# Ledger of designs, part 2: peptides against a protein of PDB entry 6B4E

Target 1, 295 residues: chain A of PDB entry 6B4E
Amino acid sequence: TNFDKISKMFWHYKDKIAQIKQDIVLPIKKADVNVRNLLSRHKRKINPKFGQLTNSNQQLFKIQNELTQLINDTKGDSLAYHWILNFIAKAVVHQAETEVRVKPESALPLGKLTLYLLVQFPELQELFMARLVKKCPFVIGFTCEIDTEKGRQNMGWKRNNENKWEDNTSYDERMGGILSLFAIITRLQLPQEFITTTSHPFPIALSWHILARICNTPLNLITNTHFVILGSWWDAAAVQFLQAYGNQASKLLILIGEELTSRMAEKKYVGAARLRILLEAWQNNNMESFPEMSP

## One batch from the design tools (peptide; made by RFdiffusion4, then SolubleMPNN; aimed at target 1 L252 E259; its pose is not in this set)

Design b2_p14_7_s4
Fold by OpenDDE base, seed 1:
Structure b2_p14_7_s4 (fold): chain B 295 residues (1-295), chain A 14 residues (1-14)
Amino acid sequence: as target 1 above (295 residues)
Amino acid sequence: SYEEKLEELAKTAP
């Protein structure tokens, strides 16, 4: 694992966020009133769609079609188009932070919707990845120290209006929610209409990167959050990961579930305990996955 | 590939 490259990737996406603000968000504030009104209306229509997802594929397809139409309405203006995609990227990540954190299985319909949009609108990919990395650097296996204010900010810690850091549980749950979404995306198959014409934008190999990079992270940087997000990943993608990589996947699961947890045993991390339980369940041929969606 | 290197890394454990 080349951590210098990972760091460069992290900062690339941080720069991308700044660029998005300068090139997309701020310019729209000065755009024609008709464009601003259009985007305001579309924003209001788009935002509730993510909360309307259920375990139904029928509902998913309905929402996919509705969002596709709404996004297509903006293509006549490049700035408007990119603005709406950036809004969607933010909204999806926000949904992961709020809903998926409390109901992990909701990552499946959200992930399916997101993957569809990522393929249908390729310009969403960089916008989405930048937002993911900003909010949850674990998606690319980036870790830094959190003993400093800047370090905490880099790792996606939030402050409230009183400048108080969020509690550890809230942070862990948010990171778990975001990572669950990303993990789901990496293990989903492309929609049938795209499978022959498009490559997967965030394939299962990216899950491999997450696990391998965390395994090679200096132990002094490993926190409870690392184990929490690994557990979230496990619930979301372990079954499909094993299907994809077979014996090599097994080795990596053992590394995170047994070796990494053992090395950090003195810390008594709750997340590590859960991950160990997941490992043991797998060893007993009881690995579980999220239930499939209904028709 | 980078993925191949990671696979090799997984074989050797941390």
Scores: peptide ipSAE 0.033, ipTM 0.713, DockQ to the pose 0.154
OpenDDE base, seeds 2, 3, 4, 5: peptide ipSAE 0.025, 0.025, 0.026, 0.025; ipTM 0.703, 0.686, 0.674, 0.685; seed 4 fails the geometry check

Design b2_p14_8_s2
Fold by OpenDDE base, seed 2:
Structure b2_p14_8_s2 (fold): chain B 295 residues (1-295), chain A 14 residues (1-14)
Amino acid sequence: as target 1 above (295 residues)
Amino acid sequence: SFDELLKELEEWFS
């Protein structure tokens, strides 16, 4: 693993966030009142859609169509279009931080919706990835020290209005929620209408990178959070990962589940203990995936 | 490529 390249990628997306603020968010505040009113109305209509997702494909398709129409209404104005996509990117990640955090299986309908939008509106891809990396650098396998304020900030730690860091459990759960969503996206197949015309924007290979880069991370930088997000990834994508890469996938699962946890045993991380349980379940032919959605 | 992916873990698999 070339960690210099990963760092460059991390900072690329950090710069992208700054660019989005400068080129999209701030300029829209100076836009024509009619444009601002349009976007305000659209924002109000779009925001509740993510919470309306269920385990129903019918409901998913309904929401996909509604969002598609709402986004298409903005295409006549490039700035408005990009503003709406950026809003969607933020809303999806927020949904992962809140709902997926407490109900991991909700990542499946959210991931299907997100993947559909990423393919329908390619400009969403960079906006979405930038937001993901900012909130959860683990999605690209980036890790830095957290013994400094800047290090914690780079790793997505939040501070409250009193400048107090969030507690470890809250951070772990948020990272797990975001990573679950990303993992689901990487293991989903493109909708049938897109398979022959477009490539997958975030393919299963990105899951491989996450696992491999964590395995190669210096042990002194490995924390409980790393094991928590590996467990979240496992629940979300391990079955499909094995289907994609076969024996090579098995080797990597053993590396994270057995070897990495063993090397960190003295730390007695709760996340590592859970990952061991997942490994043992798999070894006993009891690996589970999220249930498929209903019609 | 998948070969590139495997190379990331060369130290673990060799």
Scores: peptide ipSAE 0.288, ipTM 0.884, DockQ to the pose 0.113
OpenDDE base, seeds 1, 3, 4, 5: peptide ipSAE 0.038, 0.162, 0.286, 0.030; ipTM 0.734, 0.805, 0.885, 0.701; seed 1 fails the geometry check

## One batch from the design tools (peptide; aimed at target 1 W208 R213 G246)

Design b2_p15_1 (made by RFdiffusion4)
Amino acid sequence: AAQAAAAAAAQAAAA
Pose (drawn by RFdiffusion4):
Structure b2_p15_1 (pose): chain A 295 residues (1-295), chain P 15 residues (1-15)
Amino acid sequence: as target 1 above (295 residues)
Amino acid sequence: AAQXXXXXXXQXXXX
């Protein structure tokens, strides 16, 4: 892995976040009354819909249809359309760092919803990817030191209600939940309405990049967070990763489960212990995936 | 064979 190129990719998405603020978010304050009213009303109607998803496909389709109508209502104004898509991208990532953090299997219906929106509204793709990279750089394999305040900000750390950094557990759980959503998206097939006509925007190769880049990361930059997101990724995508790459995926899973954990054993990282358990469960022919969605 | 070729391409893209 050429980590200079990974850094360039990271800063490209960081620049995109700045461009979104300058060209989408700030100008909406100056939009006309009709646009402001529509966005104010629609953002209220959109916000709770992500938590209304269940394990049921029928409910997923209902929410997809409701959101498609609300988004289509904004297409008469390019700025309002891009603003509501940016709002949705932020809301989906927030849902991942809250609900998916507590209930990892909720990444499956959220991933199906997001993937559907990503191809129905393709302008969402760049907005969503930038948001993921800003909030969880591990999705592209970016890692930097967190000894400095700027490094902590670069790596997606947050502060609590007294300017102190959130504890390591809170950060690790958030990163797992966000990366779990992205991992689901990379291993999902497109919905039937698009699978016959469209290329998958975030395919399974992106999962390969995550694993390979963590395995190639200098060991002095590895933390418990790398093991936690790999475990979250495993639960969401390891079965399909093997279906895609076979013996090559097997070699990479062994590398992360046996070698990466062994080389960092002195740290006694909790996530490394769980990744070893996942490796052993697979070696005992008991690799799990999230239960498929109910009707 | 096809899976190994796809993995090699993905590995190259990871650089």

Design b2_p15_4_s3 (made by RFdiffusion4, then SolubleMPNN; its pose is not in this set)
Fold by OpenDDE base, seed 2:
Structure b2_p15_4_s3 (fold): chain B 295 residues (1-295), chain A 15 residues (1-15)
Amino acid sequence: as target 1 above (295 residues)
Amino acid sequence: SMAAAAEAALAEAEA
């Protein structure tokens, strides 16, 4: 693992966030009142859609169509179009931080919706990835020390209005929620209408990168959060990962589930304990996947 | 090493 490359990628997306603010968010504040009003209305219509997702494919398709129409309404103005996509990127990640955090299986419909939008609107891809990396650097396997304020900030830790860091559990759960969403996206097949014409924007290979990069991370940088997000990934994608890559997948699962947990045993991380339970379940042929969505 | 094994597994999967 080339960690210099990963670091460069991390900072690329951090820079992208700054660029988005400069070139998209701030300019809209100075845009024509009609554009601002349009975007305000669309924002209000779009935001509830993510919470309307269920385990129903029918409902998913309905929401896909509604969002498609709403986004298409903005294409006449490039700035408005990019603004609405950036809003969607933020909203999706926020949904992962809140809903997926408490109900991991909700990552499946959210992931399907997100993947559809990523393919339908390619400009969303960079906006979404930038937001993901900012909020959860684990999605690209980036890790830094968190014994400094800057380090914590880089790893997506939040401070409240009183400048107090969020508690460890809150951070872990948020990271797990975001990673669950990303993991789901990587293991989903493209919708049928896109399979022959489009490549997957965030393919299953990115799951390889997450696992391998974490395995290669210096042990002194490994925290409970790493194990939490690995557990989240496992629930979201391990079955499909094994189906896709067979024995090679098994090797990585053993590396994270057995070897990495063993090396960190002295820390007694709760996340590591859970990951070992997942490993054992797999060894006993009891690996579970999220239930498939209904028609 | 674990790191080497992880990299090897990744390389094999990408190939």
Scores: peptide ipSAE 0.042, ipTM 0.760, DockQ to the pose 0.148
OpenDDE base, seeds 1, 3, 4, 5: peptide ipSAE 0.039, 0.032, 0.038, 0.041; ipTM 0.754, 0.723, 0.751, 0.755

## One batch from the design tools (peptide; made by RFdiffusion4, then SolubleMPNN; aimed at target 1 A205 W208 C215 N247; its pose is not in this set)

Design b2_p16_3_s3
Fold by OpenDDE base, seed 4:
Structure b2_p16_3_s3 (fold): chain B 295 residues (1-295), chain A 16 residues (1-16)
Amino acid sequence: as target 1 above (295 residues)
Amino acid sequence: SKELEELEKELEELLS
């Protein structure tokens, strides 16, 4: 693992966030009043859609169509189009931080919706990835120290209005929620209408990189959060990961479930204990996946 | 595939 390259990628997305603010968010405030009104109306219509997702494919397709229409309405103005996509990117990640955090299986419909949008609107890909990396650097296997304020900020820790850091449980759950969404996206097949014409924007190989990069992370930087997000990933994607890479996948699952947890045993991380349970379940031929969505 | 070869290389590095 080339951690210098990962670091460069991390900072690339940090720069992208700044660029988005300068080139998309701020300029729209000076745009024509008609454009601003359009975006305000569309924002209000789009925002509740993510919360309307259920375990129903029928509901998913309905929402996909509605969002597609709303986004297409903005294509006449490039700035408006990019603004609405950036809004969607933020909204999706926010949904992961809130709903997926408490109900991990909700990542499946959200992931299907997101993947559809990423393929339908390719410009969303960079915007979405930048937001993911900012809030959850684990999605690219980036880790830094968190014993400094800057380190915590880089790793996506939030401060409240009183300038206090969020508690460890809150951070772990948020990271788990975001990682669950990303894991789901990586293991989903493209919608049938795109499978022969488009490459997957965030393929299962990205899950491989997450696991491998965490395994290669210096042990002094490994925290409970690493094990929490690995557990979240496992629930979301382990079955499909094994299907994709077979014996090689098994080796990697053993590395994270057995070797990494063993190396960190002295820390007695709760997340590591959970990951051990998942490993043991797999060894007993009891690996579970999220239930498939209804028609 | 080229992708699989790259992943296998990364795995080998982990196991070394």
Scores: peptide ipSAE 0.245, ipTM 0.840, DockQ to the pose 0.206
OpenDDE base, seeds 1, 2, 3, 5: peptide ipSAE 0.148, 0.232, 0.138, 0.237; ipTM 0.793, 0.835, 0.792, 0.837

Design b2_p16_4_s1
Fold by OpenDDE base, seed 5:
Structure b2_p16_4_s1 (fold): chain B 295 residues (1-295), chain A 16 residues (1-16)
Amino acid sequence: as target 1 above (295 residues)
Amino acid sequence: SKELEELEEELKKLLS
């Protein structure tokens, strides 16, 4: 694992967030009144749609079509188009932080919707990845110390209006929710209409990177959160990961489930205990996956 | 595949 490369990637996306604010978010406030009104109306229509997802593919397709139309309405103005995509990127991540964190299986319809949009609107990819890395650096296997204010900020910790840090449980759950979404995206097949024309923007190999990079992370930087997000990933993608890489996948699952947990046993992390249970279930031929969506 | 080969090499390093 090249940690210098990972660090450069992390800071690239941090810079991208700043660039988005300067070049997209702030300029739109001074845009033509008609453009601002259009975006305001579209924002109101788009925002509730993510919460309308269910385990139904029919419902998913309906929402996909509605969002596609709304986004296409903005393509005549590059700034407006990028603004609405950035809004969508933020909204998707927010949905992961709030809904997926409490109902992990909801990552499946959300992931399918997101993957569709990422392929349909390629400019969304960098916007979405920047938001993911900002909120949950674990998606690229980045870890730093959290003993400083800057370190906590870099790792996505939030403060309230009173400058109080969120509690550990809240942080763990948010990270788990975001990671679940990303894991689902990496293991999904492209929609049939795109398979022959487009490469997967966030393929299953990115899951490999997450696991491998965490395994290579200095042990003094490993926290309960690392095990929580690994457990979230496991529920979301372990079955498909094994299907993709076979014996090599098995070796990596053993590394995170057995070796990494053993090395950190003295810490008695709750997340590590759960990961051990998942490993044991797999060893007993009882690995579970999220149920498939209905027609 | 080339990608799988690269991942395999990474795995070897991880297991060393």
Scores: peptide ipSAE 0.121, ipTM 0.801, DockQ to the pose 0.239
OpenDDE base, seeds 1, 2, 3, 4: peptide ipSAE 0.034, 0.035, 0.035, 0.036; ipTM 0.729, 0.737, 0.739, 0.732; seed 1 fails the geometry check

Design b2_p16_7_s3
Fold by OpenDDE base, seed 3:
Structure b2_p16_7_s3 (fold): chain B 295 residues (1-295), chain A 16 residues (1-16)
Amino acid sequence: as target 1 above (295 residues)
Amino acid sequence: SMEEELEKELEELESL
């Protein structure tokens, strides 16, 4: 593992977040009142749509069309367009932190919507990835120590208004929700209208990198969270990952499910115990995937 | 490293 390369990528996206604030978020506060009013109206229309997703493809397509129209309405002003995309990036990640956290299967409709938007509006890709890395560095396989305040901050830990860190369970579940969404995106096929004209922006190979990088992470940096997010990834993408890479995928699943859990057995991590259950289910030919969406 | 081996294996798969 080239940890220096991963670290450089992590800091690239941290810098991107700072740039977004400077170049998009702050300037819009000084923009024309009509532009600000437009964006406020659009924000209010866009925000509830992510919660309106169901297991229905018909509902998904309706929301896709509505969001497409709302985003297109801003293209006449580059700053407004980028502001709306940044808002969407934040809203999608927030939905993963809140809804997907408690209902992992909701990652499927959310992931389909997100992938559609990422392809339809390419400028969303960097905005979305920057937000993902800030909130959940595990999406690029980045890990650092969490025994320092800066380390915890870098790994996406939140503090409340009293500067108290969130509890471990809340952090684990939140990371699991975000990682579930990302895993779903990586394993989804492009919509039929794009499959021949566009490359997948976040392909299944990124799931490979997550697993490989975690396996090579120094054991003293491995926490319960690593196993929780691996379990979340497994539920979201393991079936499709096996379909994509066959025997090589199997090797990685064994490495995370058996070898990594065994190396950390003395810690008695709850996330590791769950991952072993998932491995055993697979070994018994009972690997499950999220249910497909209805028409 | 294990990652280097896995990345090499991935590259081989993508080249097929």
Scores: peptide ipSAE 0.082, ipTM 0.770, DockQ to the pose 0.126
OpenDDE base, seeds 1, 2, 4, 5: peptide ipSAE 0.045, 0.036, 0.042, 0.015; ipTM 0.738, 0.736, 0.737, 0.421

## One batch from the design tools (peptide; made by RFdiffusion4, then SolubleMPNN; aimed at target 1 C215; its pose is not in this set)

Design b2_p17_2_s4
Fold by OpenDDE base, seed 4:
Structure b2_p17_2_s4 (fold): chain B 295 residues (1-295), chain A 17 residues (1-17)
Amino acid sequence: as target 1 above (295 residues)
Amino acid sequence: SEEEKREKELEELEKLL
């Protein structure tokens, strides 16, 4: 694992967030009133769509079509188009922080929708990844110290209106929700209409990188959150990961489930205990995946 | 060391991608 490369990637996306604000978000505030009104209407129509997802493919396809139309309506103005995509990127991540956090299996329909949009609108890819890395740097296997305010900020910790850091449970759950979504995206196949013509924008190899990079992270930087997000990843993608990489996947699952948990045993992390349970379930041939969506 | 062995193993696995 090249940690310098990971750091460069992290800061690239941090810079991208700043660029998005400067070049997309702020300019729209000064745009023509008709453009602003259009975007306001579209925002109001788009935002509830993510919460309307169910475990139904039929409902998913309906929402995909509706969103596609709404996004296409903005293509006549490049700035408006990029603004609406950035809004979608933010909304998807927010849905992961809220709904997926409490109902991890909801990552499946959300991930399918997101993957569709990422392929249908390639400009969303950079916007989405930048938002993911900002909110949950674990998606690229980045870790830094959290002993400083800047370190906590870099790792996606939030402060409330009273300038108090969020509690550990809230942070862990949010990170787990976001990571669940990303894990799902990495293990999904492209929709049939794209599979022969388009490469997967965030393939299963990115899950490999997450696991490997965490395993190689200095132990003094490993926290309960690392185990929480690994558990979230496991629920979301372990079955498909094993299918993709076979014995090599098994080795990596053992490394996170057995070796990493053992090395950190003295910390008695709750997340590590859960990950150990997941490992044991797998060893007993009881590995579970999220249920497939209904027609 | 055990840590070095682990790191090398993980790096080797990453190269398989």
Scores: peptide ipSAE 0.061, ipTM 0.711, DockQ to the pose 0.090
OpenDDE base, seeds 1, 2, 3, 5: peptide ipSAE 0.034, 0.026, 0.042, 0.044; ipTM 0.693, 0.655, 0.688, 0.693; seeds 3, 5 fail the geometry check

Design b2_p17_3_s1
Fold by OpenDDE base, seed 5:
Structure b2_p17_3_s1 (fold): chain B 295 residues (1-295), chain A 17 residues (1-17)
Amino acid sequence: as target 1 above (295 residues)
Amino acid sequence: MEEEIEKELEELEKKYS
């Protein structure tokens, strides 16, 4: 694992966030009033769509079509188009922080929707990845110390209006929600209409990187959060990961589930205990996956 | 890809040996 490379990737996306604000978000305030009104209306229509997802593919396809139409309405204006995509990127991640956090299986319909949009609108890919890395650096396997304010900020910790950090449980759950979404996206097959024409924008190899990079992280930087997000990933993608990489996947799952947890046993992390339970379930041929969506 | 995966696994196995 080249951690210097990972750090460079992290800061690349941090810079991208700043660039998005400077070149997309702020300039739209000076745009034509008709454009601003259009985007305002579209924002109001788009926002509730993510909460309207269910375990139904029929409902998913309906929402996909509605969002596609709304986004296409902005393509004639490059700034408006990028603004609406950035808004969608933020909204998807926010949905992961809230809904997926409390209902992990909701990552499946959200992930399917997101993957569709990422393929249909390629410009969304960099915007989405930048938002993911900002909110949850674990998606690229980045870790830094959190004993400083800057370190906590880099790792996606939030402060309230009184500049107080969020509690550990809240942070862990938010990270788990975001990582669940990303894990789902990496293990989903492309929609049938895109399989022959497009490569997967966030393939299962990215899940490999997450696991391997965390497994290779200096032990003094490993926290309960690392185990929480590994557990979230496991629920979301472990079955498909094993199908994709076979024996090599098995080796890596044992390394994180058995070896990493053992090295950190003295910390008595709750997340590590859960990961051990997941490992044991797998060893007993009881590994579970999210149920498939209904028609 | 397979070669890269194998090298990475070897590195990790050494870490936890």
Scores: peptide ipSAE 0.664, ipTM 0.959, DockQ to the pose 0.932
OpenDDE base, seeds 1, 2, 3, 4: peptide ipSAE 0.663, 0.662, 0.663, 0.663; ipTM 0.958, 0.958, 0.959, 0.958

Design b2_p17_3_s3
Fold by OpenDDE base, seed 1:
Structure b2_p17_3_s3 (fold): chain B 295 residues (1-295), chain A 17 residues (1-17)
Amino acid sequence: as target 1 above (295 residues)
Amino acid sequence: SLEEMEKELEELEKKYS
């Protein structure tokens, strides 16, 4: 594990967020009134779509088509097009922070929708990844100390209007929700219409990197959150991960489930206890996955 | 790659040995 490389990736995406604000978000405020009105209307139509997802593939396809049309309406203006994609990136991550947080299985339809959009609109990929890394650096296996205010900010901690940090439970759950979405995306197959023409933008190898990088993180930086997001990842992708990498996957799951939890046993992290339960379920041939979506 | 995965696993196993 090259931690310098990971840090460079982290700051690359932090810089990208600043660039997006400067080059996309702020300039639209000075755009023609017609463009601003168009984007306002589209924003209002797009935003509720993510909450309309169900366990139905039919509903998913309907929403995919509706969003595709709405996004295509903006392609005549490059700035408007990038603005709407950035809005979608933010909305998807927000949905993970709120809905997936409380209902992890909702990551499946959201992940399918997101993957479709990422392939259909390639410019969304960098915008989405930048937003993910800002909100949840765990998606690239980045960890820093949280003993300082800057460290907490870098790791995605939020402050309220009274400048108070969010509580540990809220942070853990938000990180788990975001990581669940990303994990689902990495383990999904491309839609049938793209499978022969396009490579997967966020393949299962990225799940390998998450697990391996966390496993190799200095133990003094490991927190309960690390185990919470590993548990979230496990529920979302462990079955498919084992199918993809076989024996190597098994070894890595043992490292995080048995060895990492054992090294941190003195901390008595609740997230670690849950991960142990997941490991034991797997060892007893009772590994569970999210249910498949209906037609 | 498989080789890279095996090397990384070996390093991790050493860390936790």
Scores: peptide ipSAE 0.531, ipTM 0.947, DockQ to the pose 0.860
OpenDDE base, seeds 2, 3, 4, 5: peptide ipSAE 0.530, 0.522, 0.530, 0.528; ipTM 0.947, 0.945, 0.947, 0.946

Design b2_p17_3_s4
Fold by OpenDDE base, seed 5:
Structure b2_p17_3_s4 (fold): chain B 295 residues (1-295), chain A 17 residues (1-17)
Amino acid sequence: as target 1 above (295 residues)
Amino acid sequence: MMEEMEKELEELEKKYS
């Protein structure tokens, strides 16, 4: 694992966030009043759509079509188009931080919607990835120390209005929610209409990188959060990961589930204990996956 | 990809040996 490369990737996306603010978010405030009004109306229509997702494919397709139409309305203006995509990227990640964290299986419909949009609107890919890395650096296997304010900020820790850091449980759950969404996206098949014409923008190989990079992270940087997000990933993608990579996947799952947890046993991390339970379930041929969505 | 995966696994196995 080349951690220098990972660090460069991390900072690339941090810079991208700053660029988005400078080149997209701020300029739109000076745009034509008609454009601003259009975007305001679209924002109000788009925002509730993510909460309207259910375990129904029919409902998913309805929302996909509605969002597609709303986004297409902005394509005539490049700035407006990129602004609405950036808004969607932020909204999707926010949904992961709130809904998925409390109901992990909701990552499936959200992931399907997101993957569809990523393929339908390729410009969303960099905007979405930048937002993911900012909020949850674990998606690219980045880890730094959190003993400094800057370190905590880099790892996506939030402060409240009183400049107090969020509690550990809140942080762990948010990271788990975001990672669940990303894991789902990596293991989903492309929609049928895109399979022959488009490559998967965030393929299952990215899940491999997450696991391998965390497993190779210096042990002094490993925290409970690492195990929490690994558990979230496991619930979301372990079955499909094994199907994709077979024996190699099995070896890596044993490394994180058995070896990494054993090496950190003295810390008595709750997340590590849960990961051990998931490993044992797999060993007993009882590995579970999220249920398929209804028609 | 498979070759890269094997190399990474070897590195990890060495780390945890």
Scores: peptide ipSAE 0.696, ipTM 0.967, DockQ to the pose 0.837
OpenDDE base, seeds 1, 2, 3, 4: peptide ipSAE 0.695, 0.694, 0.694, 0.694; ipTM 0.966, 0.966, 0.966, 0.966

